Peptides against a protein of PDB entry 8OXM. Designs and how they scored, part 86

Target 1, 371 residues: chain A of PDB entry 8OXM
Amino acid sequence: FKAEFRLAGGVNLPKIIDCVGSDGKERRQLVKGRDDLRQDAVMQQVFQMCNTLLQRNTETRKRKLTICTYKVVPLSQRSGVLEWCTGTVPIGEFLVNNEDGAHKRYRPNDFSAFQCQKKMMEVQKKSFEEKYEVFMDVCQNFQPVFRYFCMEKFLDPAIWFEKRLAYTRSVATSSIVGYILGLGDRHVQNILINEQSAELVHIDLGVAFEQGKILPTPETVPFRLTRDIVDGMGITGVEGVFRRCCEKTMEVMRNSQETLLTIVEVLLYDPLFDWTMNPLKALYLQQRPEDETELHPTLNADDQECKRNLSDIDQSFNKVAERVLMRLQEKLKGVEEGTVLSVGGQVNLLIQQAIDPKNLSRLFPGWKAWV

## One batch from the design tools (peptide; made by RFdiffusion4, then SolubleMPNN)

Design b2_p13_5_s4 (from b2_p13_5, 6 letters changed)
Fold by OpenDDE base, seed 5:
Structure b2_p13_5_s4 (fold): chain B 371 residues (1-371), chain A 13 residues (1-13)
Amino acid sequence: as target 1 above (371 residues)
Amino acid sequence: SRLEETVAELESL
């Protein structure tokens, strides 16, 4: 271990440490403290398996449809080592960094990221109509700039085009697989982009199996397909390559129904895999930036073992697990809102839900739905 | 783990 560490951005200030392996190679590692990396480790295994399914299918293999994975080594219930994805940047850091974000560089006359956040926080407790109106005003005055990522990183036009396609394919694959697994908390700091491949790396996989829907502000979109995410695809937007890659990914997932159900069933009943949303986690995920200063949890949470009768906890858990499996089965059958859809119909519905300004306006302001 | 076994079984299919 080198004596020097860097702080990665984010609430828990994870430490980037440079480690020299026994092979003499330097490896960057992220040491995340006070976080349970077991969820990330399990979800990485699920992503690896989704990648195996995608590699078996000729059409998805030809398109190189994969979810980028990273190695997770959980050290304890509150600490672990992540393989830091070297050469990745959070999309939020590129887009909305306070000093040198792409929005400020390319759109200096638009609202600042802070102004957008403030406007959306002011209406957080207001009606859905008021949220929608303010969201539309924010969107008018905060225009997408993510197209410039590939333009800055890839100066050769042929490379630029290939990298924009790689980005679009990565968004499609991760969006559909993320939807099937019910992956939530897809804020702009939980999605990294690889500066060499233009592929996305999804991190912080603790909100899965639609547990984002039971947050104090429920998630209203199936995946992140915000205006900047779409702008990174270039002039075609959600049409052409993106839609076709979503359809081909969904086709593989639906054709792998038995496999996916069996695995998710094993995971849901694994006593070491806490996928359930707890109130403390829900509060943490939707904390206000202003509330970070006062809640030093004096973790003199006395172990009030609320001995909730083990029987009532187990029955409630089993009912939630059964609902998750039923909903997964519905998704894999193309059942949406009680209607059986074709792959194209289902993908179309999901795209429409993900880009709907009414759905986006209802998200927690920390999710930054205007980015 | 039972997950690793299930993943390995599925990788073998």
Scores: peptide ipSAE 0.008, ipTM 0.570, DockQ to the pose 0.022
Fold by OpenDDE base, seed 1:
Structure b2_p13_5_s4 (fold): chain B 371 residues (1-371), chain A 13 residues (1-13)
Amino acid sequence: as target 1 above (371 residues)
Amino acid sequence: SRLEETVAELESL
């Protein structure tokens, strides 16, 4: 271990530590001291299993469909070591950095990211109609720029084209697997892009199994497919490569139903794996930047009154786990809103739900659905 | 543009 550490920023102030391995290679490690990394570790194992299924199928293997994974070593309930995703940048950092973000560079006359957030925060408690109108005004004055990521990083036209395809395939694979696992919408800081491969790395997997639907502002999209995410695919957007890769990924997931259900069942009943949403976690995930100062969890919540009978907790947990398994089984059968869909029909419905401005306008403004 | 058309064709394959 080097004696020096860097702060990665963010509320939890994770420490970046450079380590020399026994192989003489330098490895960056992110040490989180306040986050439960067990959920991230478990979700990485599920992604590795999904990758194994995708590699076994000839069509998904030929398309190189994979979810990027990183190494997670949980050390305790509140500490662990993450492999730092070297050569990656958060999509949010590239797009909406206040100084040099792509929106500011390419669209200097558009609304600032701050103006967009302010407008959407002002209508947060308003009707869905008012949210939709303000979201459309924001979208009109904040045009997508993520196409420029591949253009800046890959100057050779043939390499640029291949990397844009790699990006599109990565979005498709992560979107469909993310839907099956119920990851929902993903904050733009929790999606990293690899500057060499153009593939996505999803981090901070603390919302899974549709637990985003029970947040104070519930999720309304199956995965993040915002205008910038689509703009990065190029002129065809969600058509062509993206749609085909979604369909082929969904086909593999549906054909692997028994394996997926068995693995998720084992995980849901693992007493070491807390996937359930709690009120403190919900508040943390939808906290306003302005409210960061007051929610020091006063450790003085007397542990006394939550003698809810162990029986009622266990019964509530089992009912939630059963509901998650039932919904997972429905997804893997192509059951959407009580109707059995083909792979193409299901993928089409999910794409339409994910790009619908009415669904996007209802998301928590802190997650920046206009980016 | 012709580049965008060629890209769309290649993405259609």
Scores: peptide ipSAE 0.006, ipTM 0.368, DockQ to the pose 0.015
Fold by OpenDDE base, seed 2:
Structure b2_p13_5_s4 (fold): chain B 371 residues (1-371), chain A 13 residues (1-13)
Amino acid sequence: as target 1 above (371 residues)
Amino acid sequence: SRLEETVAELESL
């Protein structure tokens, strides 16, 4: 370990440390000092399994459909070491950084990121109708710019096209697998983009199995498919490559139903894997300061083990786990809203739900649904 | 972990 460290941005002030490996290579490590990395480690193993399933299938293998994974070493309940995703940037940093964000550079006459946020915060406690109207005004005055990521990084037209295709495939694969696993908290800082591959890296995997739906402001979309995410796909948007890659990923997931149910059952009953949403975690997730600069003292989540009767906890936990497994089985059968759908029908419904301005306007403002 | 064992079993298939 070098004696020097850098602070990464964000509320938890993760420390970037340089480590010399036994091979003499320097590797950057991110030390998170307050996050439970056990959830991330478990979800990375599930993503590796999903990648194995995708590589076994000829149609998904030909399309190079994979979820980007990273190494996680949990050190304690509140600390761990991540292999730093070298050459990645948060999509939020590229898009809405206060100084040099792509929206400010390419759309200087649009609303600022701060103006958009302020408008959505002002209506946070208002009706769904008022939220929708303000969201539509924000969207009209904050036009997508994520197409410029690939244009800035890849000047050769053939490379640019290949990287835009890699991006579109990465969004499709992560969206469908994320939906199957019920992955939430997909805000713009929890999604990184690789500056060399144009592939997405999903981080902070602590909201899984649809636990985002039981937040004080419930999650209303199956995955992040916002206007900037779509703009990065180029002129075809969600049509063509994205849709076909979603369908092929969903085909593999549905055909792997028994394997996925077995894996998730083992996870849900693992006493070391706390996937359940608690009120303190819910409060922390939806009181996040949106500005990386405000050092708010993290509330010490004192482990108030409320000694609830062990028997009533166990029965309530088992009923939640059973409901998660039932809902996973429904998704893998194509059961949506009590109707059995084809792969194409299910993927179409999920795309429509993810892009619906009514669903997007209902999200917590810190999710930045206008980006 | 029980997950790592299950993953290793499934990777061996």
Scores: peptide ipSAE 0.008, ipTM 0.571, DockQ to the pose 0.022
Fold by OpenDDE base, seed 4:
Structure b2_p13_5_s4 (fold): chain B 371 residues (1-371), chain A 13 residues (1-13)
Amino acid sequence: as target 1 above (371 residues)
Amino acid sequence: SRLEETVAELESL
């Protein structure tokens, strides 16, 4: 290891370290402290399995449909080494960086990212109707710009086109796989885009198996398909390549039902894999900027009293795991809202749910559904 | 155009 480290930024201040391998190659590593990387590691394994299924099918293999993975080595319950995704940028940093974000550069007369967030925070406790009206006002005055990512990075028109397709395929694959695994919406800082491949890398996989639906502000979309995500696909938006890639991915997932159920069952009952949402994690994921000041986690050890009977915890856990498996089975059968849908019908419903401004307006404002 | 043909070809994949 080199003696020098860089900070990657963000709340947890992860350290970028350079490691010289036994092969003499330098490798950048991200050392996260205070984060449980076990969930990320498990979800990367699940993504690798999904990729194996996608590579076995001729239609998805031809389209190179893959979910991007990164290497995770959990070192402890609160530390691990990640492969630093060199040559990636968070989509949120590209889009809504306060200094030089694409929205500010291309749309200088639109609302600032701060103004949008403020407006949506003001209505956070209001009716769904008031949230929708303010969200529509925000959207009107904050127009999508993510099309410019590929235009800035890929100057050759043929390369630009191929990379826009690679992006669209990556969004499609990650959206459908993410839906099947119940990843829900993804914060804009937790989606990286590769500056060379235009493929997405999903990081911080702390919400899975629809646990986003039990957050204080529940998720209302199956995956992130916001206006900027769609704008990155270009003029066709969700039609053509995106829809077809979603359908082909969903077809492979549905045809792999037994395999996926078996995998998820093993994971849900793995005592080392805590996928359940806890109140502290829920608070952390939906913290208000105003509440950041006081939560020093004084883990004082002394509250012995909540010995809920191990039996009641196990029964409650088993009932949650069973519900997750049942819902996964429904998804893999194409059962949506009690109706059996075709692959095309199911994909269409999911796309419509994901782009519905009524669903987007109800999301937690911290996750910036207008981006 | 050659771009439109390449588009159609890549969209057919």
Scores: peptide ipSAE 0.006, ipTM 0.401, DockQ to the pose 0.014

Design b2_p13_6_s1 (from b2_p13_6, 9 letters changed)
Fold by OpenDDE base, seed 3:
Structure b2_p13_6_s1 (fold): chain B 371 residues (1-371), chain A 13 residues (1-13)
Amino acid sequence: as target 1 above (371 residues)
Amino acid sequence: ELDKEMALAIAEL
């Protein structure tokens, strides 16, 4: 290890360390303290399996459909090492950084990111109708700018076109696989973009198997397909390349049903893999910025001693695991709302659900659905 | 092997 470390930004102050391997190569690593990386490690293994399935299929292999993965080494329930994704930036940092964000640079007369968040927080406890009206006002006064990412990074027109295509393929692949696995908490800081490949890297995989639906403000979209995400695809938006890549990814997932069910079943019943949403985690994920002063619950080891009868916990857990497996099987059969859909019909429904401003307006304001 | 040596070296930090 080098004697010098850098702090990555954020509340948990993760340490960036440079390590020299026995091969003489320098490798940058992120050391997280007070964070359980076991769920991230498990979800990365599932993504690697999905990538293997996508590479075996000729249609998805020709399209280079992959989910970007990173190495995770969990050290304990509270510590681990991540491969530092060098040359990646959070999409939120590019778009809505307070000083130099793309919205401020390209749309200086639009609402600030803070004004948008404030307006949506003011209506957070209001009706769905009032939330929708304010969300539409925010959207009118906060126009998408993510097209400028590829334009800033790729000056050659042929490279620019190739990278915009790589981006669109990455969004499609991660959206469909993320939907199948029920991946939640897809806010703008949990999605990185690679500045060289234009591919997305999904981080913080702590909300999976549709556990985002049991949050105090439930998740109402299958994946992040907000206006900036769509703007990055260029003029065709969700049509053409994105839709076709979603359909081809969904076809491979549905044709791999037995393999995916077997893997997820083993993971759901692994006693070392806590995927269930707990009340403290739910409060942490949807904490208000105004409440930052009082509730740092130090997850003291002692709060695990709510001795609910082990038998009632085990029966309740098994019923939740069975429901997750049944819903996964439905998705892989194309069963949506009790109807069996074709691959094209299922993908169309998911796209419509993800772009619906009624669904987007109902999300927790911290998810930033207007971005 | 490399991952075990790295995990040990990080547990000593």
Scores: peptide ipSAE 0.000, ipTM 0.389, DockQ to the pose 0.024
Fold by OpenDDE base, seed 4:
Structure b2_p13_6_s1 (fold): chain B 371 residues (1-371), chain A 13 residues (1-13)
Amino acid sequence: as target 1 above (371 residues)
Amino acid sequence: ELDKEMALAIAEL
């Protein structure tokens, strides 16, 4: 280990360390403290299994459909080492960084990211109709710019085209697998884009198995397919390559039903893997910027001897796990809202749900559904 | 031109 470390940005101030391996190679690592990396590690294993399934199928293999994975080594329940995703940037940093964000650079007369957030926060407790109206006003005055990512990074037209296709395929694969695993919507800081491959890396996988639906503000989209995410695909948007890659990914997932159910069943019943949403985690994920000042997590784990009968906890857990497995089975059968859909019908429904401004307007404003 | 190359590459995929 080198004696020097750098801080990565963010509330938990993760430490970037450089390590020299026994092979003489330098490896950059991210040390997170006060964070449970077990869920990230488990989700990386599931992604590796999904990648194995995608590589076995000729159609998905030809398209190079993969979910980008990173190395996770949990050290404790509150610490671990991550692979530093070198040459990646959070899409939120590229898009809505306060100083040099692409929205400010390309659309200087649009609303600022702060103005958009303020407008949506003002209506957070209002009706769905009022949220929708304000969301449409925000969207009209905050036009997508993510097309410029590939244009800035890839100056050669042939390379630019290939990288835009790689991006579109990465979004498609991660969207469908994310839907199957119930990852839901993703905060713009928790989606990295690789500056060399244009592929997405999903980080901080703390919401899985549709646990985003039980947040104080429930998620209303199957995956993040916001206007900037779509804009990065170029002029075809969700049509053509994206749709076909979603369909081919969904086909592989549906044809792998037994394998996916077995893997998820083992994970849901693993006593070392707490995937359930707890109130503190829910508050943290949907915390207001104004509330950041007081929640020092000095809550020592000692005092909640809530003598919940072990039997009632176990029965409640088993019923949640069973419901997750049933919903996973439905997804893998193409059962949506009690109707059996074809792969194309299911993918179409998911795309329509993900891009619907009515669904997007109801999301937690902190997750910036207008980006 | 770019649209035709796009259409061809979209057709090959």
Scores: peptide ipSAE 0.005, ipTM 0.399, DockQ to the pose 0.014
Fold by OpenDDE base, seed 2:
Structure b2_p13_6_s1 (fold): chain B 371 residues (1-371), chain A 13 residues (1-13)
Amino acid sequence: as target 1 above (371 residues)
Amino acid sequence: ELDKEMALAIAEL
């Protein structure tokens, strides 16, 4: 390890450390404190299993369908080391950085990212109708620009086309795998893009098994398929390559039902794996200081309610685990809203749910659904 | 405390 560290931005101020391996190669590592990386490590193992299933199938292997993974080493319940994803950038940094973001560069007459956020925060406690109207106004005055990522990074037309295809495949694979696992908190800082491969890297996997639906502002989309995410696919958007890659990924997941259920069952009942949403975690996820320009929350957290009987906690946990397994089984059978769908029907429903402005307008403003 | 636990855990890696 080098004696010097850098701070990464954000509330937890993670430390970037440069390490020399036994092979003499320098590697950057991100050391997080006050964060439980066990969930990230477990979810990376599940992603590796999904990748193994996708590589065994001829149709998904030919399409190079993979979810990007990174190394996680949990050190304690509150600390760990992450592999620094060298050559990745948060999609939010590229799109909505205040200094040089792509929206400001390509759409200087549109609303600023700050104006969009302010408008959506003003209606956060309003009706769904008022949220929808303001979201549509924001969307009209904040047009997508993510197509320019591949155009800036890949000047050769053949390379550009290949990388846009790699991006579209990465979005499709991660969207379907993420939906099956109930992955939440997919805001623009939790999705990295690789500047060389155009593949997505999903980070901060602390909201899984649909626990995003029990947040104070519940998640209303199965995955992030916002206008910029779609714009990065090019002129066909969600049609053609994206849809077919979603269908082929879903086909492999559904055909692997027994394996996926067995793995998730073992994980849900692992006493070392806390996947449940707690009220403090829920508050932390939806009270990020980067999204609040004006609210000093007086955290009078009265610590008084932690004395639930151990027996009532275990019974409540088991009932939540059973419901998660039942819902996972439904997804893997293609059961949506009590109806059995084909792979194409299920994928179509998920795409429609993910792009629906009514669903997007209901998300927490910090999720930045207009991006 | 956290920096010592992190330094120990990093030294065990």
Scores: peptide ipSAE 0.000, ipTM 0.384, DockQ to the pose 0.032
Fold by OpenDDE base, seed 5:
Structure b2_p13_6_s1 (fold): chain B 371 residues (1-371), chain A 13 residues (1-13)
Amino acid sequence: as target 1 above (371 residues)
Amino acid sequence: ELDKEMALAIAEL
């Protein structure tokens, strides 16, 4: 290991360390403190299994449909080492960086990212109607620019086209697999884009199995398919390549029902894998930036040993696990709102739910649904 | 399909 480290930005101040492998190659690693990387490690294993299923199918293999994975080494309940995804950038950093984000560069007369966030925070406690109206005003004055990512990175037209296809396929694969697994917290900092492959890397997998729906502000979309995500696909948007790749991914997932249920069942009942949403985690994920100033650590949280009877905890856990398995089975059967859908019908419903401005307007403002 | 998307992309350049 080199003696020097860099801080990655953010509340947890993760440390970027450089190490030389026994192969003489330098590798960057991200050391997260105050974060439980066990869920990330488990979800990466599930993504590897999904990739194996996608590689076995001729149609998904031909399309190179894969979820980008990274190495996770959990060290403790509050620390671990991530493989630093070299040559990746958070989509939020590219799009809405305060100094030189693509929105500011290409749309200097639009609302700033700060103005958009402020407008949505002002209506956070308002009606769904008021949220929708303000969200539509924000969207009208904050037009998508993510098409420029591939245009900036890939100057050759043939390479540009290939990379735009790779991006669209990556969004489709990760959206459908993320939906099946109930992956939440898909804010713009939890999705990286590879600057060489144009593929997405999903990080911070700490909200899974639809636990985003039980947040103080519940998640209302199956995956991130916001206007910038769609703009990166080019002129066809969600039609053509994206839709076809979603359908082929969903077909493989539905045809792999027994395998996926068995894997998820083992994980849900693993006592070392805490996938349940706790109140502290829920508060942390939806904290206001303004509340960071008043949490002086003078909460003597008296260890109120909530002597929750071990029996009542176990019964409540088992009931939540059973509901997760039932909902996973429904998704894999194409059961949506009590109706059995075809693969095309299910994918269409999910796309419509993900792009619906009524659903997007109801998300937590920190999710940045206008981006 | 590919040729039509390439033709549109070339017309936007």
Scores: peptide ipSAE 0.006, ipTM 0.419, DockQ to the pose 0.013

